# Peptides against a protein of PDB entry 3ESW: the designs that were tried, part 2

Target 1, 322 residues: chain A of PDB entry 3ESW
Amino acid sequence: NNIDFDSIAKMLLIKYKDFILSKFKKAAPVENIRFQNLVHTNQFAQGVLGQSQHLCTVYDNPSWHSIVLETLDLDLIYKNVDKEFAKDGHAEGENIYTDYLVKELLRYFKQDFFKWCNKPDCNHCGQNTSENMTPLGSQGPNGEESKFNCGTVEIYKCNRCGNITRFPRYNDPIKLLETRKGRCGEWCNLFTLILKSFGLDVRYVWNREDHVWCEYFSNFLNRWVHVDSCEQSFDQPYIYSINWNKKMSYCIAFGKDGVVDVSKRYILQNELPRDQIKEEDLKFLCQFITKRLRYSLNDDEIYQLACRDEQEQIELIRGKTQ

## One batch from the design tools (peptide; made by RFdiffusion4, then SolubleMPNN)

Design b1_p8_2_s1 (from b1_p8_2, 5 letters changed)
Fold by OpenDDE base, seed 3:
Structure b1_p8_2_s1 (fold): chain B 322 residues (1-322), chain A 8 residues (1-8)
Amino acid sequence: as target 1 above (322 residues)
Amino acid sequence: ELIEKALK
């Protein structure tokens, strides 16, 4: 009896696929109970859920993508991408082109488009007057500011002219295309939308210790790549722990297809206590939310994403980028 | 909540 090894291999692959797909079926009653109990009893879990409900879907807006692409200097961007791509001797159509695009978007955003705002300039005295600004505190948005998902407005007084300048903390990324300034929150918010507008697979990374950045899935590198618009940084996950000597406890990535604890990528030293949730409960939570985000996907999409997830988990365990 | 600062 010639053992048809090809038939056996095919059968095993089918069974394996079915096994993987079975993990993404509708949650069992026990899993739903565990999830509900966790988000009702653990504040960190509730926060992760709340963030996922916004960050996983908000950037998948075709209307916003159009507005972004109409606002950016696409001619300049693609000119620079093409120049650097050609300079390095790459052929047209290579997957690496997208990495060059992201690098140029980082350059363009930091150098040509957006500004860091520690303090606003005085509305009366004009540009480069932020040094004269004294913080008076924060207040709620006025009627105009409230139109742009503004939760807080920072108030500053000019020491030179005595006038008040408002710095509204807008969460509407379309408004940020106009204001063109902010801190890490505004930077990451708008930059995430920008990357999404180019059709890229992007995650928003939340760090509990008051920083945020992006990850981009590079088809060339076949992995999630660290991207920080504030630092014009591409594939430098070590910058926080090593260069900044930052202490951190949690880094959670939020994307349309999943929520992932990416702490192992970024927390290389100076780890703070991870005492906000049990590790098993956090793992369960992220998997449960991810499962829900994939409920509308077909079996092939689910399987492909599951394979990608497994590769990422292997990477995170090894502590080495491929 | 909007994250306020990049701490360097």
Scores: peptide ipSAE 0.026, ipTM 0.730, DockQ to the pose 0.011
Fold by OpenDDE base, seed 1:
Structure b1_p8_2_s1 (fold): chain B 322 residues (1-322), chain A 8 residues (1-8)
Amino acid sequence: as target 1 above (322 residues)
Amino acid sequence: ELIEKALK
């Protein structure tokens, strides 16, 4: 009996593909019931769902991408990318160019484009007057501010001239292209859109302990790469746990193709209690949302993404980002 | 480094 090993291998590959694809079929009634019960009974689960409904889709806006690309100094950006890429003599292949692009975008954004705002400058006294500003509290947006998805406005009084300056916390990233200032939320929001505007695979990472950053999928490194616009940081997932000695409980990544618990990538020490949801329920939740996000994809796309997911899970278990 | 609230 000449065992046709090639035929067996092909059959096994088909069966494996079918098995993987079966995980992404429409949810069974029992899974829908479990999901509904979870989001109605667990506040953390409801929060993750709510974030996914916004963060997974909002940045996939071609009109926004055009506005971003029209606003950035593309000539400067590409000049700098080309300069850095030329130093490596193409030895590492063309895919590394995108890593250089992301690194330049980090530089450009922090150094040339956007500003950190602890306190706003006084609208009357002008630039470099933030030292004179006293916080009075926060209030709801006015009619103009409400046009730009603003939920909160911080109010400041100038100690020099006595005038009031408003610092709206805009969630509209297009408005942030105009204002060009904010804290970690505004930075990450606009920078996520910027990376998406270059056609990159990007996730928004939410940390429960009041920080946010990005992940970019590097085709050169063949993995998700930590990207923090506030820190001009590329591939330094350890900075929070090690350098900042930050205590953290949850890091959740939100992208167009899925929601992933990436806590293991960033929480290397000083782990806070993970008591907001059962681990099994969080895993189920992320998988369920991911499955829904992929319903419109074809079998080949689903399979490729599933293979990527498996590699990421292996990476997260092994703690090897390098 | 002021790590402040993520935008909702």
Scores: peptide ipSAE 0.021, ipTM 0.684, DockQ to the pose 0.011
Fold by OpenDDE base, seed 2:
Structure b1_p8_2_s1 (fold): chain B 322 residues (1-322), chain A 8 residues (1-8)
Amino acid sequence: as target 1 above (322 residues)
Amino acid sequence: ELIEKALK
């Protein structure tokens, strides 16, 4: 009996696909109970859930994408991308072109579009007056600021003229297209939307130790790539642990199709205690939220994403991002 | 929470 190895291989692939798909079916009652108990009893879990409810969906707004594309200098951006693409002479076409696009968007955003704001300039004294600004504290938004999803307003007094300047911490990224200034929160928020507006697979990475950045899924590199708009950084996940000597405990990535603990990509040294949640519970939480985000996807989409997830997990275990 | 850039 000639064993048809091809037929066996096909059958095994089908069974494997079915097995993978079975993991993304509706959660068992026990899993729902575990999830509910976890988010009700663990503050960190509740925070991750709360962030996922916003960050995983907010950037999937076609109206916002249109406004972004209408606001950016697309002619300049594509001119620069085309120039760099032509210089390297790569044959990979659109896959590598997208990496050049992200690199140019990083350049454009930092150099031409957005500004770092440690302290605001004095509204009365004008430009380059931030050195004269003394923080008075923070307060709630006024009626106008509240229209732009503002949770906090930083208040500054000018040492020169005595006037008060307000620095609203807007969470509306469309308002940030107007203000064009902020700290890492505003930078990452708007830059995440910008990348999404080009149809890219993007995640928002939250670090517990007060930093945020992006990840972009490069089809050329076939992996998630570190992207920090504040640093104009592409594929440099080591910058926090090594260059900044930053101590970190958690890095969580939030995307349309999943929530992933990416701490292993960024925490290379100076690891802080991971005492906010049990590792198994965090893994369960991220998987459970990811499963929920994928409930509307078809079997092929679920399978492709599951394959991507598995490759990322292998990458994170091996530490071979470079 | 005020998310601030880490000092270099």
Scores: peptide ipSAE 0.025, ipTM 0.731, DockQ to the pose 0.011
Fold by OpenDDE base, seed 4:
Structure b1_p8_2_s1 (fold): chain B 322 residues (1-322), chain A 8 residues (1-8)
Amino acid sequence: as target 1 above (322 residues)
Amino acid sequence: ELIEKALK
């Protein structure tokens, strides 16, 4: 009798795995046509695709990881992690250590490493002169700024000395290791790379309403965890909707293994109209891109990721009932 | 422009 139940369980598991794997097979011609039509006819879909082509892969650069690890004060970071970890009475080797690491990286990044830039300091007058800066507008990058994936340069005039200061909005995270300043875009960009450099599973979350943050997959919590470098925030997805009373329509997470609509995690109140794309088309788009990102993975990897995706979807559904 | 100030 026990042998039969084990055999049935194994058979059901095989059938379930095969069913899951069948969803991640190469896209049918009809799905390709639907995808092509969607990205050509819907601007939001085109934007999501464009972001996925960059954000899903750009941070998986071993050369960049080495540069990051060489630039950070690892001795300070690990000293602080070890101190807080020991204080809470944890033994070495627990998965929770990584959560302490991410919390320290948040602290280190905000307090010791990176600076928020509302306005730049005057290049001539020196430090703490941003109060004297008047915005003149934005322009394209010069030849030097263009080397660091700069799309826009904000121009400021010093009210004290009259000199012009340029604030290039660099998208090269390696350049941000040098400049060590920016707004939410620069913060999230470099912090995403930092987390990736420690070998962590990280997603870049884009909010349509001009904010960006990270998600980290905690092996201890066995879920995606909200991480905002600007706020030094860990596992506080409610801060935007509740604390900021922010109105939002879309939050899309971009990672190496998929693109996921995570709006349900962050949009708890003051939801704006989701009128940029049909819900079914957005779901299709995210699934289609995710499927493409997983084409090179083996069946076991695909299955494990699919299980993670299912758990996340369950979480996102349940979270609205609290 | 990703300009959102943290509303304190």
Scores: peptide ipSAE 0.024, ipTM 0.732, DockQ to the pose 0.011

Design b1_p8_2_s2 (from b1_p8_2, 5 letters changed)
Fold by OpenDDE base, seed 4:
Structure b1_p8_2_s2 (fold): chain B 322 residues (1-322), chain A 8 residues (1-8)
Amino acid sequence: as target 1 above (322 residues)
Amino acid sequence: DLIEKALK
């Protein structure tokens, strides 16, 4: 009896695919009840859900992508990418080109395009006057600021001229293309949109301890890569816990295809208590939201994403052993 | 604020 190993392999692959796909079927009534109870009873879960409703979809806007590409100096960017790519002896068409693009976008964004704003410059005294600014507190947006999804406005008084300068914390990334300044929130928000505008797979990473960054899916490295626009950092997930000695409890990644607890990638030491939610409930929540985000995808897309998720989970487990 | 605290 010649065992048709090819037939067996095909059958096993089909059964495995069916098994994977079964996990992404419409949620059972019991799962819906668990989800509803969790988000109504746990504030952290409610926060993760609220963030997912915005961050998972907001950057998938073709009109915004066009505005970004029209605003950036694409000639400079591609000139620099091509220069560094050629210098390292790579041939055209290699998947590694996108890694060079992301590295140049990090450089361009930090060095040429966007400004860190601890304190704003005085609107009256002009550039390089932030040292003269005294914080007076924060207030709600005015009618004009409210048009650009502004939740808070920081108020500063100039010690030199006495004038008030407003620093609105805009959440509209298109407005940030104009203002070209902010802190980690504005940096990450606009940079996430920039990366998306180049057709890249990007996640927004929220850290509970008041920092945010990106992850980019490198087709060359075949994994999610840490990307911090504030630090011009590529593939350095250790910078927070090791270099900054930052204490952290949660890092949650938000993308179009899912929500993932990526804490294991970034929290290498100085772990704070993870007491905001039960680990099982957080895992359930992320899986449930991810499942909802994939409801419109076909079986092949769902299967490919599930394989990517599995590979990432393996990576996150192994990374703690190095 | 976060970067300034990490650089000190």
Scores: peptide ipSAE 0.018, ipTM 0.682, DockQ to the pose 0.010
Fold by OpenDDE base, seed 5:
Structure b1_p8_2_s2 (fold): chain B 322 residues (1-322), chain A 8 residues (1-8)
Amino acid sequence: as target 1 above (322 residues)
Amino acid sequence: DLIEKALK
């Protein structure tokens, strides 16, 4: 009896596809009840939901992409990418070009485009006066600042001239194309939009311990890649736990296609207590939000994304065993 | 098209 291994493989693939697709069907009434109860009773769950409602969709704005591409020095960027790509003799194939692009965007953003702002310069004394600035606290936005999704404004007094300088913490990434300064929040916000404007698959990673960064899906590496614009870092997920010796509890990635607990990629040592939510409830929450984000996708798209999700989960498990 | 340039 020649076992038709090809027929068996095809049947197994069909059954596997059906099984995967069944996981992404519309939530059962019991799952909806569980979700509603979780977000109403657990503050961390409510926070993750609230972030997902913004971060998963806000960067998918074609008008913003156009403004970004019109603002960046694309000729310089592509000139540099082409130079670096030419050095490798194209041996690694065309998919590696996007990795070179992301690396150049990291360089360009940090070196040429955006500035770190620990303290603002004095509006009266001019450039390079931040050393003279004393923080007075924070307040709500004024009428002008409120136009650019500003949640808070840091207030500084100049020790030299006595004038007040406002540092609005803008959440509008288009305003950040003008201001070109900020901390990790502004850096990650605008850089996420920049990567999205090049048609890349990008996630925003929120760390509970007051840091944020990106992940880019590399078609060359066939995985999610750590990207930190503040650090000009590509594929260095260890920098927080190892280099900074940072203690962390949660890292959550937010993308158009899902919400994923990526803590295992970044929390390599000095793990803080994960006491904000039950692990099972967090897993359920992320899966539930991910299902909702995929409800408009066809079966083939759902299947491809599910395969990607499984590969990521395998990667995250293997990284703990090395 | 800036988008076409960005996708190459």
Scores: peptide ipSAE 0.008, ipTM 0.514, DockQ to the pose 0.014
Fold by OpenDDE base, seed 3:
Structure b1_p8_2_s2 (fold): chain B 322 residues (1-322), chain A 8 residues (1-8)
Amino acid sequence: as target 1 above (322 residues)
Amino acid sequence: DLIEKALK
């Protein structure tokens, strides 16, 4: 009996593909009930769902991509990318070009384009007057500020001239192209849109302990890469736990194709209690939302993304053993 | 809003 090993291998591959695809089929009634109960009874789960409804889709806007590309100095950016790419002896068409692009975008954004704002400058006294500003608290947006998805406005008084300066915390990334200033939220929001505008696969990472950053999928490295616009940081996931000695409990990544608990990539020490949700329920929640985001994809797209997900999970497990 | 807290 000549065992046709090729036929067996093909059959096993088909069965494996079918098994993987079966995990992404429409949720069973029991899964829908579990999901509904979880988001209605657990505040953290409700938060993750709410964030996913915005962050997973908001940046997939072609009109916004056009506005971004028209606003950036593309000639400078590509000139610098090409220069650094050529210095390292790479040939045109290599997948590593996207890594150079992201590194230049980090440089350009921090050095040439956007400004960190602890306190605003005085609107009356002009530039470099933030040292004279005293916080008075926060208010709701006025009629003009409310047009740009603003929930909070920080109010400051100038110690020199006595005038009031408003610092609206805009969530509209197109408005941020004009204002060119903010903290981690504004930086990450606009930088996520910028990366998306170059056609990159990008996730927004939310940390429960009041920080946010990006990940992009490097085709050269064949993995998700940490990107922090505030720090001009590329592939340094350890900076929070090790360099900052930051205590953290949850890091959740939000992308168009899925929601993933990436805590294992970033929480290397000083782990805070993960008491907001059961680990099994969080895993279920992320998988359930990810299934919903993939409902319009074909079987081949679903399978490719599932293979990527498995590779990431292996990476996240191995990172604890190094 | 929970979304606003995620973006700040």
Scores: peptide ipSAE 0.021, ipTM 0.559, DockQ to the pose 0.012
Fold by OpenDDE base, seed 1:
Structure b1_p8_2_s2 (fold): chain B 322 residues (1-322), chain A 8 residues (1-8)
Amino acid sequence: as target 1 above (322 residues)
Amino acid sequence: DLIEKALK
């Protein structure tokens, strides 16, 4: 009996694909009940769901992408990318160009485009007057500020002229293209949109301990890459735990194709108690949301993403990003 | 955190 090994291999591949696809079928009634109970009884789960409803979809806006590309100095950006890419002599293939693009976008954003704002400059006294600003507290947005998804406005008084300056915490990334200032939230929000506007696979990473950053899927490296616009950092996931000695409990990545617990990539030491949710329930929650986000995708897209997910999980377990 | 404020 000539065992047709090719036929067996094909059948095994089909069965494996079918098995993988079966995990992404419409949720069973029992899974829906579990999900509903979890988000109604666990505040952390409710928070993750709420974030996913915004962060997983908000950046997939073609109108916003056009506005971003019209606002950036693309000639400067591509000139710099081409210059750095030319030094490598194309030895590592064309996919490395996108890594150079992301690195230049990090440079451009931090050095040329956006500003860190601990305190605003005085609206009356002009530039470099933030040292004269005293915080008076926070209040709700006025009618104009409310147009740009503003939940909070920080109020400052100038010690020199006595005038009040408002620092609205805008969540509309298009407004941030105008204001060009903020803290980690504004930086990450706009930078996520910028990367998405170049057609890149990007996730927004939320850390429970008051920091946020991006991940970019590098086709060259064939993995998710840490990207922090505030730090001009590319592929340095260790900076928080090691360089900052930051204590952290949860890092959750939000993208159009899924929600992933990426804590193992970033929490290398000084781990805080993970007591907000059971680990099994968090895993279930992320998988359930991911499954819902993929309901409109075809079988080939689902399979490709599932293979990518498996590789990422292997990476996260091994603790090796290299 | 801007996100926590947007969820409340």
Scores: peptide ipSAE 0.008, ipTM 0.553, DockQ to the pose 0.011

Design b1_p8_2_s3 (from b1_p8_2, 5 letters changed)
Fold by OpenDDE base, seed 2:
Structure b1_p8_2_s3 (fold): chain B 322 residues (1-322), chain A 8 residues (1-8)
Amino acid sequence: as target 1 above (322 residues)
Amino acid sequence: DVIKKALE
């Protein structure tokens, strides 16, 4: 009896696919109850859910993508990408080109497009006057600022002229295309949209210890890649723990297809207590939200994403990204 | 919000 190994392999593959797909079927009533209880009783869980409701979907706006592409100097960007791609002579095909694109976007954004704003310049005294600015505190937005999803306005007084300068913390990334300044929040917000506008798979990474950055899924590297627009950093997840000697507890990635605890990628030393939620509950929460985000996807899409998720989990366990 | 930059 010639065992048709090919037939067996095909059957095993089908069964494996079905098994994987079964994990993404509609949640059981018990899982829904667990989820509801968790988000109502745990503040950290509620925060993660709230962030997911915004960050996982807000950047999937074709109108915004068009505005971004119309605003950026695409000719300069692609000229630089083409130049770098030609220089390295990589026969590695179209996949590596996207890595060059992201690297150029990092350069362009930091060097040519956006500005770090620790303190604003004085509206009256003009450029390079931030050193004369004293913080007075924060207040709510005025009627004009409120049009651009502004939750907080930082107020500064000029020590030289005595005038007040407002620094509205806009959450509307289209407004940020105009203002072209901010801190890590504004940088990451707009840069996430920029990457999405090029059709890239991007996640927004929230760190509990007051920083935010991106991850880009590199088809060339076949993994999620650390991307920090503030630092012009590509594939340097160690910069926070090692270079900054930052203490951290949680890093959560938010994308259109999932929410993932990526703490293991970035917290290499100086780990703070993870006391905001039970590890099992956080894992459950991220999986549950991810499952919901994928409800409209077909079986092939679900399977491909599940394979990607599994590979990422293996990577995070092994710690061998570099 | 205000972060230490390491690559500058």
Scores: peptide ipSAE 0.040, ipTM 0.784, DockQ to the pose 0.011
Fold by OpenDDE base, seed 1:
Structure b1_p8_2_s3 (fold): chain B 322 residues (1-322), chain A 8 residues (1-8)
Amino acid sequence: as target 1 above (322 residues)
Amino acid sequence: DVIKKALE
């Protein structure tokens, strides 16, 4: 019997694709019940779902992308990218250009565009007066602040002039293009939008222990890359656990195509108890949300993303991010 | 070099 190995290989590939695609079919009734029960009974699960409903889709706004691109100094950015690419990029191929772009955006954002704000400057006394500011607490937004998705306003009193200065914690990234200041939340929010505005695959990473950053999918490196705008950091996932000696329990990445537990990439030591949800339930939750996010995609897109997911999982298990 | 910053 002449075994047609080519035919067998093709058949196996088809079966494999079908198998992969079957995982992304509409959830069975039992899975829906499990999901509903989980999000109704587990607060952490509810939080992840709530975040996914916002973070996975909010940045896919063409109008916002246009506003961002109109606001940034694109001439400066591309000048710098071209300069760096001309040094080394041609030898590595065109895909590395995007890595240079992200690195320049990190530089530009931190050095030229955005400002870290522990305490605001006094509105009356002017620049470099934050040292004179005393926190009075937080309150809800006023009528003007509420227009820009503001949940909290930090209130400060100037020790010099006695005036009150408000630091609204805006969640509208377009407003942040104007204010150009904040902490990790504002930094990550706007920077995520900036990266998305260049057509990049970007995820928002939420850490339970009060930090947030981005991941960018590098076509050159063919993996998700750590990106922290606050630190001007590219591909340094170890900075929190090692450099900061930060204790962490959960890092969850939110993107348009999925929700992924990326804790293994960032929690390298000093792991806090993961007691908010059963590991199996968290895995189920992330997969379930991911399936929902992909319902509108075609089979080829689903398959490509599934292959990417598999590679990422292998990477996370092996601890071979770098 | 990563500088420790205040968290949110």
Scores: peptide ipSAE 0.036, ipTM 0.760, DockQ to the pose 0.011
Fold by OpenDDE base, seed 4:
Structure b1_p8_2_s3 (fold): chain B 322 residues (1-322), chain A 8 residues (1-8)
Amino acid sequence: as target 1 above (322 residues)
Amino acid sequence: DVIKKALE
C-alpha cells in the first residue's frame, strides 16, 4: 500500500493549523474571569494592561505617519542609506535594505534630529545654558501643555538670570517633532512612531527599571532586533546588562500584534527579583492581551503570527544557553 | 542619566 506521504503531510499541516488557531479563539468564560481577577488584584498586571491599551495601538495612526514623513529629511536619509547599502555591494530589492534604513534612522535621529535633555537650556539665556539650570521639582501641566498629553512638567531655575524654565514631559509624539528634545521616554516614543511611519513592525519595550527602547522585526534577520535610539544601537540587547551592568527585573514588549515578555533577551546578569507577579500569571496576561489584539485577524494572519511567536520563544530559550 | 521621568 503506497503510503501517500503527501496526503498525510497535508492532513497533519491542516490539523496543526487548526490546533494553533484554536489557541486564538475567543477566550472562554473561565479565562475572562481569570483575567479580570488578575488585573483587579495585581497592580503590575493592571499596569501592563494599561500600557497595552495605549502602546499597542497609538502608533498605528496614518495621519501621524504622514506628519512624520513630511518632517524628516527623507532626501538625506535615503541618500545615506543608499550610500551605505552600495558600499557593501548589495543589490536593490533585498530585505537587508530595511536594516540599513533603521541604522540610518538611528544615526539621523541621534546626530541630526533629536537632543538629549538632562536639563533644559534657559529660555532667556539661550542655547547651551543647561549647566546653569537648577531643578526646583515637578509641576502639573498648564492649559497649553495639557493639549499635548503632558503628565508632568519639570521646573528649572537659571542660576545666571534667575528665570524659570519649564521642561514639559510630552507624551504626544507629534509635539516631540517640534520640541526635538527629551530623555529615554521622549526618544523612544517618537522613534517608535518614526519607524512605524516607514511601515515597519515595531514594538515598544518597557523596562521596569526606568528605561525604554524599541524592537524592530527584521525581515532579513527574520527576528525581532533590539533598537535603542538613545544609544544609536542596533541588535545589541546586551548593552544594559553587560555594558551598563544594569540590574533589571522585567522587560515587556508592546506591539500591535501582541504583548511579549522579552526579559530573557535583555536580562543576562544582575537579575532583580521578579516578585511583582507570578510567572504563570504574567504569561497568561501577555497571551490574553495578545489574543485580544488578534481578534480581527484572519486565520492566515493568526497562523503566521503564531509561527513568529514560536520562533521568538525558541530564540529566547536558546539565548540563555549562550 | 537615562531616566524616563525623574532626575532623582
Scores: peptide ipSAE 0.052, ipTM 0.807, DockQ to the pose 0.009
Fold by OpenDDE base, seed 3:
Structure b1_p8_2_s3 (fold): chain B 322 residues (1-322), chain A 8 residues (1-8)
Amino acid sequence: as target 1 above (322 residues)
Amino acid sequence: DVIKKALE
């Protein structure tokens, strides 16, 4: 009797799928206990959990997406994307169009839309007066500022006119569409929302050493791609460790479908001690949160994401971007 | 340049 190798292969694939899906079943009591103990005893773990509760879901807001798309110059954006895409003669396939879109959004955001703010301009003296501003410290928001998820307001005095200018650190990305200025936090916050508004798979990357950026999942490249709106950077994960010579300990990516330690992508040299949590506990924490984020997904979605996660882990282990 | 995160 000829061995039906095709039938055997199909059976093995089914069993493998079932095995993968079994990992995403409801957490065992022991896992729940481990999780609770970890977040109650480890401050870093508590911070990661707290960030996940916000960053993994906040950008999945259709009303915000509509406001963003109504605010951006879509005609200009798509004109530029079409122009760059046409140069390739479609040789790379249709999926590359989204990479061109992200690159144009980076250009548009930095050059046409948003402004870096070390110090605000004087509200009395007008534009290009930030050089005259002296920081006085920070305070809580006033009644108006509090409407836009503002926890801190930086206070500046003008050396020329003596007036006070307030720089509220807004966390409401819709307010940032109006203010059009900030530092890496405001840049990354709004830019993450912008990318999400185009229906893209995006993660918010938190670096412990006071920087933040995005990752975009490129269907063309079939991987997570580094995206930094502040730097107009696409697929340059090395810029922090190499170009900036930045010392870093942790980079954690937060997305709707998971939380992932992406430190190996970005920390290429000048690694700081990873002493905030045990590596096994961090791995467990990220996996546990990821599992929870996927509880509402169907088996096919879970399996597809698990396959994607495995490819990312292989990439991170190899230290090679394909 | 002052790199500062948002108040998350």
Scores: peptide ipSAE 0.054, ipTM 0.819, DockQ to the pose 0.010

